# Peptides against a protein of PDB entry 6IDX: the designs that were tried, part 165

Target 1, 380 residues: chain A of PDB entry 6IDX
Amino acid sequence: KELAKLSADVTFATEFINMDGIIVLTRLVESGTKLLSHYSEMLAFTLTAFLELMDHGIVSWDMVSITFIKQIAGYVSQPMVDVSILQRSLAILESMVLNSQSLYQKIAEEITVGQLISHLQVSNQEIQTYAIALINALFLKAPEDKRQDMANAFAQKHLRSIILNHVIRGNRPIKTEMAHQLYVLQVLTFNLLEERMMTKMDPNDQAQRDIIFELRRIAFDAESDPSNAPGSGTEKRKAMYTKDYKMLGFTNHINPAMDFTQTPPGMLALDNMLYLAKVHQDTYIRIVLENSSREDKHECPFGRSAIELTKMLCEILQVGELPNEGRNDYHPMFFTHDRAFEELFGICIQLLNKTWKEMRATAEDFNKVMQVVREQITRA

## One batch from the design tools (peptide; made by RFdiffusion4, then SolubleMPNN)

Design b2_p18_7_s4 (from b2_p18_7, 11 letters changed)
Fold by OpenDDE base, seed 2:
Structure b2_p18_7_s4 (fold): chain B 380 residues (1-380), chain A 18 residues (1-18)
Amino acid sequence: as target 1 above (380 residues)
Amino acid sequence: SMPLVSLYLKNEPPKKLP
């Protein structure tokens, strides 16, 4: 207890570390010897002293043994652990994951996200915070191939549900530390969009062209009786599609694929448009047809608007940026739906369309409408 | 769905363009 308190002092820590004192603490954990009266209390203070000593950055985290890691992971995976031991064990594992890629690999083999989710189902907000912090550390340090698997896993859907029900909808105020960890998890989740945001459309890829053609089909052919297949030549079909792509509000009416060659937002804009067209078909058709039927200069170009809105949302959400330690702004919406970004896009594109109408905008006002929409989204 | 839109979008009516 006294050691744990004194370990916060850098002068004491330096002297104690110079005496190999930290090695003695690690051996106490490794031994697992429950023969001492008050073992749990002694262990909690040992782990506290270990953390405080390591926080001075004098000793490398790589000094810890595999036996130490297994003992700490054991305290997190056991169903009946003292809360004080559990808290310190979660914090130690977080620090290990953040400070060492070699320790990350070992920890990722010893613990599962499913085990950490069990610590979110408790009434202790501090335990919940450290459990999310460790999940965030594991997510941040995961190799690129494994990050997507962690995000797509049934565990991640379950994690969002548990966070929503036991943390966000809890009967207690969310502390700043928990709000920060929810923010971090949100940022790390949005960073999975970076690949699609930076993927250029290949104008020669037929499969990608077929998606643009499907957007046209959903907007214009869903009401056309299949009987009038005009048997007239390939050129008339191309001219018809050019008109349809103009009505869809693409900048390049001849080859809309060229509008998706700019990164950001690249293919992510096309993904959002396709999601809107398939999941919210009535909303998509309404937005397209309301603008395609105007003979006035007040048409809102859907295709251009969808691309620039996707880019704007990526900028607002800071897609591709690391979490900032000073931020705690999280959006509960992103824990309510698996495709929350595409749902946000679907809301914001309707707002953009409404704002365009209310402003009586023309194509020359496009940037001014986008600025107003940005202010509306960021003041929410 | 509607509560999420109202929470996320303070609908201040945009100033009409002149």
Scores: peptide ipSAE 0.014, ipTM 0.495, DockQ to the pose 0.009
Fold by OpenDDE base, seed 3:
Structure b2_p18_7_s4 (fold): chain B 380 residues (1-380), chain A 18 residues (1-18)
Amino acid sequence: as target 1 above (380 residues)
Amino acid sequence: SMPLVSLYLKNEPPKKLP
């Protein structure tokens, strides 16, 4: 107990480490010797002292044995471990993952996200916090190929539902530490959008152009009887498409693909439009048709608006930025849906369309409307 | 999903353009 308290002092830590004291602590964990009447209490203080000593950065985390890692992982994977040991074991695993890629690999083999999720289904907020912290560490340190698998596991209705129901909607105030871990998880989740945000559309890629054509089809051909023969010449089709792309509110009516060559938001804007068109088809069609039928210069340009809104949302959500230790601003809404960004886009595009109408905006007012919409979103 | 996200948006009426 006194060792654990003194280990927070850098002078004491330096002297204790110079006496091989940390090696003694690791051996106590490795031995697993339950023979002592106060083993659990002794182990909890041993783990505390170990953490405090390692936090000084004097000793590399790579000094730990595979036996040590297995013992610590065992305390996290076993259902009937003392809460004090579990909490410290989660913190040790987090620190190991954050400080060593070699330890990350070993830990990722010994524990599952499913085991960590079980520690969210408890009434102890400290355990929940350290479980999310370890999840975040594993997510942050995952190789790119594994990060998407983890994201799919996080997008799993299960983790999100558990966080929502047992953490966010818990009968207790969210502490600063938990709010920070929820913020980190949110940032790491949004960083998965960065690739699409930075992907330029290739105007020559037919498959990407077919998505834009699908947006046109959903908006304008959904009411048209398929009986209009595909046989009218290529020129009439091009002229028709130019009109349709103008009605969709693209900046480039001839080649809408050019509107997606700017990064950010690149292809992410097209993904949002396609999601809206497929998942919220009635809302999409309504927004497009309400503006496409106007010849009064008060039409809200959907295509341009969707692109600039996607960019704005990426800026507001700081997509591609690293988590900041000083921040704890998480958005509970992102735990309510697996496609929360696209759902947010779908709400914000309706807000934009409403705001445009209420302001009686024209194309010259576009930036003013976007500023008002930004204020409406960011003050939320 | 949509109703929950809309609860986060402030309903300030937009200023009419002159």
Scores: peptide ipSAE 0.015, ipTM 0.506, DockQ to the pose 0.010
Fold by OpenDDE base, seed 4:
Structure b2_p18_7_s4 (fold): chain B 380 residues (1-380), chain A 18 residues (1-18)
Amino acid sequence: as target 1 above (380 residues)
Amino acid sequence: SMPLVSLYLKNEPPKKLP
């Protein structure tokens, strides 16, 4: 207990480390010997002292043995561990993951996100915070393939649901530390959009062009039996498609694929448009047809608006930026839906369309409308 | 639309719709 308190002092820590004291603490954990009276209390203080000593950055985290890691991971994965041991074990694992890629690899083999989710179903907000912090650390340090797997996993859906129900909608105020961890989780999850945001459309890729064609089909042919596509010659079809792409509000009516070659937002804008068209089909059709039927120059160009809105949302959400320690602003919607970004896009495109109408905007007012919409989103 | 954006972007627990 006294050692744990003194270990917070850098002068004491330096002297204790010089006496190989930290090695003694690691060996106490490694032994796993429950033979001592008050083992749980002793272990809790040992883990506290270890964490405080390591927090000075004097000793590399790589000094820890695989046996030590397995013991600490064991305290997190076992259902009946003392709360004080669990809390310190979560904090130690977080620090290990953050400070060493070698330790990350070993820890990621010993623990699962599913095991960590179980620690979110408790009443102790500190345990919940450290569990999310460790999830965030694992997510941050995961290689790209594993990050995507973690994001797509049932664990993330369950994680969002558990966070929503047990943390956000909990009967207790969210502390600053928890709010920060929720912010971090949100940032790390939105950063998975960076790949698509930076992916240029290939105008020669037929599969990507078929998505644009599908947007046209959903907007204009939804009532037409696909069998009744009139056998009008290839030129009439091209001219028809050019008209339809103009009605969809693409900048390049001849080759809309060119509108998605700029990064950001690249293919992410097309993903959002396709999501809206498939998941919110009535909303999509309404927005497109309300503007495509206008001949008064007050039509809102959906395609251009969707691209610039996607870019603006990426800028507002700081997609591709690392989480900042000073921030604790999270969006509850992120925890309500698996496709929260696409749902946000679907809300914001309706807001944009409304704002365009209210302003009686023309194509010349486009940037002014986007500024107003940005202010409306950021003041929300 | 605006109220929904505000509801989702604010850290306020969703007011139980009555």
Scores: peptide ipSAE 0.015, ipTM 0.536, DockQ to the pose 0.012
Fold by OpenDDE base, seed 5:
Structure b2_p18_7_s4 (fold): chain B 380 residues (1-380), chain A 18 residues (1-18)
Amino acid sequence: as target 1 above (380 residues)
Amino acid sequence: SMPLVSLYLKNEPPKKLP
């Protein structure tokens, strides 16, 4: 107890480390000897002293043994652990994962995200915070292949549901530390869009061109059976498609695929457009047809708007950026839907279309409309 | 979805362009 209090002092920490004191603390954890009177209290103070000593950055996290890691992981994975031990064990694991890739590998073998989700179902916000912090650390340090696996639809859906119900909709105010961890989780989740955001469309890829053709079909051929495969359209059919692509508001109405060669937002803009067209078909058709029938130069270019809005949303959501320690601005909406980015796009494109009409904008006003829409999104 | 974003989007009416 006294050691745990004194270990916060850098001078004491330096002297204690020079006396191999930290090695003594690690050995106490490694021993696992429940035979001591007041073992849980002693262990809680030992773990506190260990954390405070390690926080001085004097000793490398790689000094810890595999036995130590297994004991700490055991306190997180086992049911019925003392809350004080659990909290400190989560914090130690987070620090190990963040500070050492070799420790990350060992911890990722001992602990599952599913075990950490169980610690979110408690009323203790400190436990919930450290559990999310450890999930975030594991997600951040995971190699790209495992990051996608951790982000699998089932684990993410369950995690989002538990966070929504037990943290965000909890009967307690969200503390700054929890808000930061929710922000971090949000940023790390949207970083999974980076690959698509940086993927250029190949104008020669027929499968990608068929998606653009499907957008045209959904907008203009809503009564026609999909059986009209885009066969080699006669020159008259190419001219018809060029008109349709102009009505869709593509910048390159001759070859709309060229609009998706710019990264960011690359193919992610096309993914959002296709999602809107398939999941919110009535909204998509309305937006396209309301602008396609205009001869007054007040038509909102949907294709161009969708691309620039996708880029803007990536910038606002920091897609491809590391989380900032000073930020705690999370959006509870992103925990309510599996396709939250595409749903956000679908709402923001309606806001853009409304704003365009209210401003009585022309194509020359495009950047002014986008700036107003950015302010409307970011002042929320 | 729309009601949730209206909670998270400040729908200030844009100024009409001249």
Scores: peptide ipSAE 0.015, ipTM 0.499, DockQ to the pose 0.010

Design b2_p18_8_s1 (from b2_p18_8, 9 letters changed)
Fold by OpenDDE base, seed 4:
Structure b2_p18_8_s1 (fold): chain B 380 residues (1-380), chain A 18 residues (1-18)
Amino acid sequence: as target 1 above (380 residues)
Amino acid sequence: SDARFRRRRRLMEEAARE
């Protein structure tokens, strides 16, 4: 107990470390010897002292043995561990993951996100916070392939559900630290969009062109009576498509693929448009047709708007940026939907169309509308 | 980091209550 308190002092820590004190503490954990009176209390203070000493950054985290890692991971995976030990063990694992890629690999083999999720289903917000913090650490340090797997896993859906039900909708106020961890989780998840945000459309990729054609089909052919068989000659079809792409509000009416060559938002804008068209088809068709039927120059160009809105959302959400330690702002909607970004896009594109209409905007007002929409989104 | 410092403080406060 006294050692744990003194370990917070850098002078004491330096001297204690020079005396191989950390090695002694690690060996106490490694031994697993339950033979001592007050073992749990002693272990809790040992782990506290260890963490405090290591937090000075004097000793590399790589000094810990695999046996130590397994013991600490064991305290997190075992159901009958003292809360004080569990809390410190979660904090130690988090620190290990954050400070060493080698330790991350070892820890990722010993623990699963599923095991950490069990620690979210408790009434202790500190345990919940450390569990999310460890999940965030694992997510941050995971290779890109594993990050995507973590995000797509049933565990992530389950994680979001548990966070929503046990943390966000809990009867307890969310502490600043929990809010920070929720923010971190949000940022790390949205950063998975960076690849698509930075992916340029290839105008020669037929599959990508087929998506643009599908957007056209959903907007214009889904309501068309089956009697307009596509039998008109190739030239009439090209002219028809150019008109349709104009009505869709693409900047390049001849080759809409060119609108997606700018990064950001690249292909992410097309993904959002396709998601809207497939999942919220009625909303999509309504937005497109409401603007395509206007001859008064007050049409909101859907394609251009969708691209610029996607870019704006990426900027607002800071897609591709690392979590800031000072931030604690999270969006509850992130935890309510698996496709939260696309759903946010769907809400915001409706807001944009509404704002455009309310402002009686023309194409010249586009940037002004976008600025107003930005202010509306950032204040919501 | 401030977060580590806050964690440290919490662990110490909890260890002090025990």
Scores: peptide ipSAE 0.028, ipTM 0.689, DockQ to the pose 0.054
Fold by OpenDDE base, seed 5:
Structure b2_p18_8_s1 (fold): chain B 380 residues (1-380), chain A 18 residues (1-18)
Amino acid sequence: as target 1 above (380 residues)
Amino acid sequence: SDARFRRRRRLMEEAARE
């Protein structure tokens, strides 16, 4: 106990480390010997002292043995561990993951997100915070291929549900530390959109062109009486599609694929449009048809609006930026929806369409509408 | 507790830059 207090002092820490004191603490953990009277209390203080000593940055985290890692991971994965030990163990694992890629690899083999989710189902917000912090550390240090797996996994959906129910909708106010960890989790998840945001459409890729054609089909063929399918010549069909793409509000109504060659937002805009068209079909059709039937130059160009809105949302959400220590702002909807970005897009595109109508905007007012919409989104 | 959380947040930012 006294050592744990003194270990917070840098002068004491330096001297204690120079005396190989930290090695003694690690060996106490490694021994796992529950035979000592008051073992749990002693261990809790040992882990406290270890953390305080390591937090000075004098000793590399790579000094820890595999046995030490396994013991600490054991305190997190095993049921009925003392709360004080659990809290410190989560904190140690987080620090190990953050400070060493080698330690990350070892810890990722020993600990699952599922095990960490169990520590969110408690009333202790400090444990919850350290559990999310460790998840965030694992997510941050994961290879790119594994990050997508972590985000798409059932564990991540379950994690969001548990966070929503036990943290956000909890009976206790969210502390600054928890708010920061929720922010970090949001940032790390939205950063997975960066690949799609920076992916240019290939105008020659038939599969990608078929998505644009599907957008047209959903908008115009779903309500059209099947009897009026104009069966005649290829040129009339091409001219019809050009008209349809103009009605969809693409800038390049001859080849809409060209609108998705700009990065950002690249293919991410097309993903959002397709999601809206499939998941919120009635909303999509309404937006398109309301604007396609207008001859008064007050039509809201859906295609252009969707692209620029996607770009704007990426800017607002800071897609591709690393989490900042000073930020604690998170969006609760991130935890309420599996596809939170696409759902946000669906809300914002309706807001844009409404704002366009209210402003009686024309194509010349496009940038002004986008500025107003940006202000509305950032104030919500 | 607050000082520990701040240190870890800094470590996270540093670790994200690497």
Scores: peptide ipSAE 0.028, ipTM 0.693, DockQ to the pose 0.837
Fold by OpenDDE base, seed 2:
Structure b2_p18_8_s1 (fold): chain B 380 residues (1-380), chain A 18 residues (1-18)
Amino acid sequence: as target 1 above (380 residues)
Amino acid sequence: SDARFRRRRRLMEEAARE
């Protein structure tokens, strides 16, 4: 206990480390020897002292043995461990993952996200916070392939459900530390959109052009048999499509693919539009047709609006940026939807369309509308 | 407790930059 307290002092820590004190503490953990009276209390203080000493950055985390890692991982994976030991073990593992890629690899083999989810189903908010912090550390240090797998896995859906039910909808106020970890998880998840945000559309790619054609089809040809191959259109059909792309509010009515060559938001805008058209078809059709039937020059250009809104959302959410230590703001919707970004887009495009009408905007007012919408989104 | 969390947040930011 006294050692754990003194270990917070840098002078004491330096002297203790110089006397190989850290090695002694690690050996105590490695031995697993339950023969001592008050073993659990002693172990909790040992782990506290170890953490405080390591937090000075004097000793590399790579000095820890595989036996030490396995013991700490064992305290996290076992269902009936003392809460004080569990808390410190989660914190040690987080620090190991963050400070060493080699330790990350070893820990990722010993611990599953499923085991960490079990520690979210408790009344102790500190345990919950350290469990999410370790998940975030694992997510941050994961290779890109594994990171995407973590995001897409049932474990992530389950994680979001557990966080929603046990943390967000809990009967206790969310502390700043937990709010930060929820923010971090949100940022790390939205950063997976960066690839699509930076992907330029190829105007010559037929598969990508077929998506734009599908947007047109859903808006205007809802009753027409999909069997009419889009490629064989006579000059009259091309002229019809140009009119349809104008009604859809694309800037380039002849080749809408050119509107998606700007990065950001690149193909991510097209993904959002397609998601809206398929998942919220009635909302999509309503927005498009309501504006396409206007003759008063107050038409809201859907295509242009969708692109600029996607870009704005990426800016607001700081897609591609690292989590900031000072930020604690998170969107509860992130935990309620699998496709939270696309759902947010669907809400915001309706807000944009409403704001456009309320302002009686024309195409010249586009930037003013976007500014008002930005303020509305950032205040919500 | 708060000081430990802040140190770990800094470590997370550093670890995210590497």
Scores: peptide ipSAE 0.028, ipTM 0.691, DockQ to the pose 0.787
Fold by OpenDDE base, seed 1:
Structure b2_p18_8_s1 (fold): chain B 380 residues (1-380), chain A 18 residues (1-18)
Amino acid sequence: as target 1 above (380 residues)
Amino acid sequence: SDARFRRRRRLMEEAARE
């Protein structure tokens, strides 16, 4: 206990480290010797002292043995561990992951996200916070090829449901630190959209063109069987498509694919439109048809609006930016929906359409409407 | 506790730049 307290002092820490004191602490953990009187208390103070000493940054985290890592991971993976030991073990693992890619690799072999999720189902908010912090650290340090796998694990309805029910809707107020970890998780998840945001549409890719055609089909031919292959259209059908793409509010009515060549938001805008059209078909059709039937120049151009809104949402959510230490703002929708970004888009596009009508906007007012919508989204 | 969390946040920001 005294050692743990003194270890917070840099002068003591320096002297203790110079005396190889930290090595002694690591060996105590490595031994796993449960035969000592007051073992749990001793171990809790040992882990506290170790953390405080390492937090001075005098010693590299790479000094720890694989045996030490396995013992610490064991305290997190075992069902019957003292809460004080568990809390410190989670904090140690988080620090190891953040400070060393080599330690990340070793820890990722010893612990699963599923094991960490079990620690979210407890009433102790500190345990929950450290569990999410470790998840975030693992997510951040994951190789790019593994980030999507982790995102899929985070996209699991189970993790979101647990966070929602046990953390957000828990009987306790969310502390600033938990709010920060939820923010970090959101940022790391939304950063996976960066690839799609920076992907240009290839106007010659038939599969991508077929998505645009599907948007047209859903809006105007919702009752017609998809069996009519888009390729066999007579010149009259091509001319009809140009009219339909104008009614959809694309800037390029002849080749709407050109509207998706600008990055950001690139293909991410098309993904959002397709999601809206498939998942919220009635809302999509309503928005398109309400504006396609207007002859008064007060039509809201859906295609252009959807592209610019996607770009705006990426800017508001800071897609591609690192988590900021001072921020703790998260969107509850992130934890309520499997496709939170697309659902946010679906809400915001309805808000945009409403705002356009209320302002009696024309195409000349487009930027002004977008600014008002930005203010509405950022104040919500 | 607050000092530890602030340090870990800085480490996370540093680790995300690598």
Scores: peptide ipSAE 0.028, ipTM 0.700, DockQ to the pose 0.849; fails the geometry check

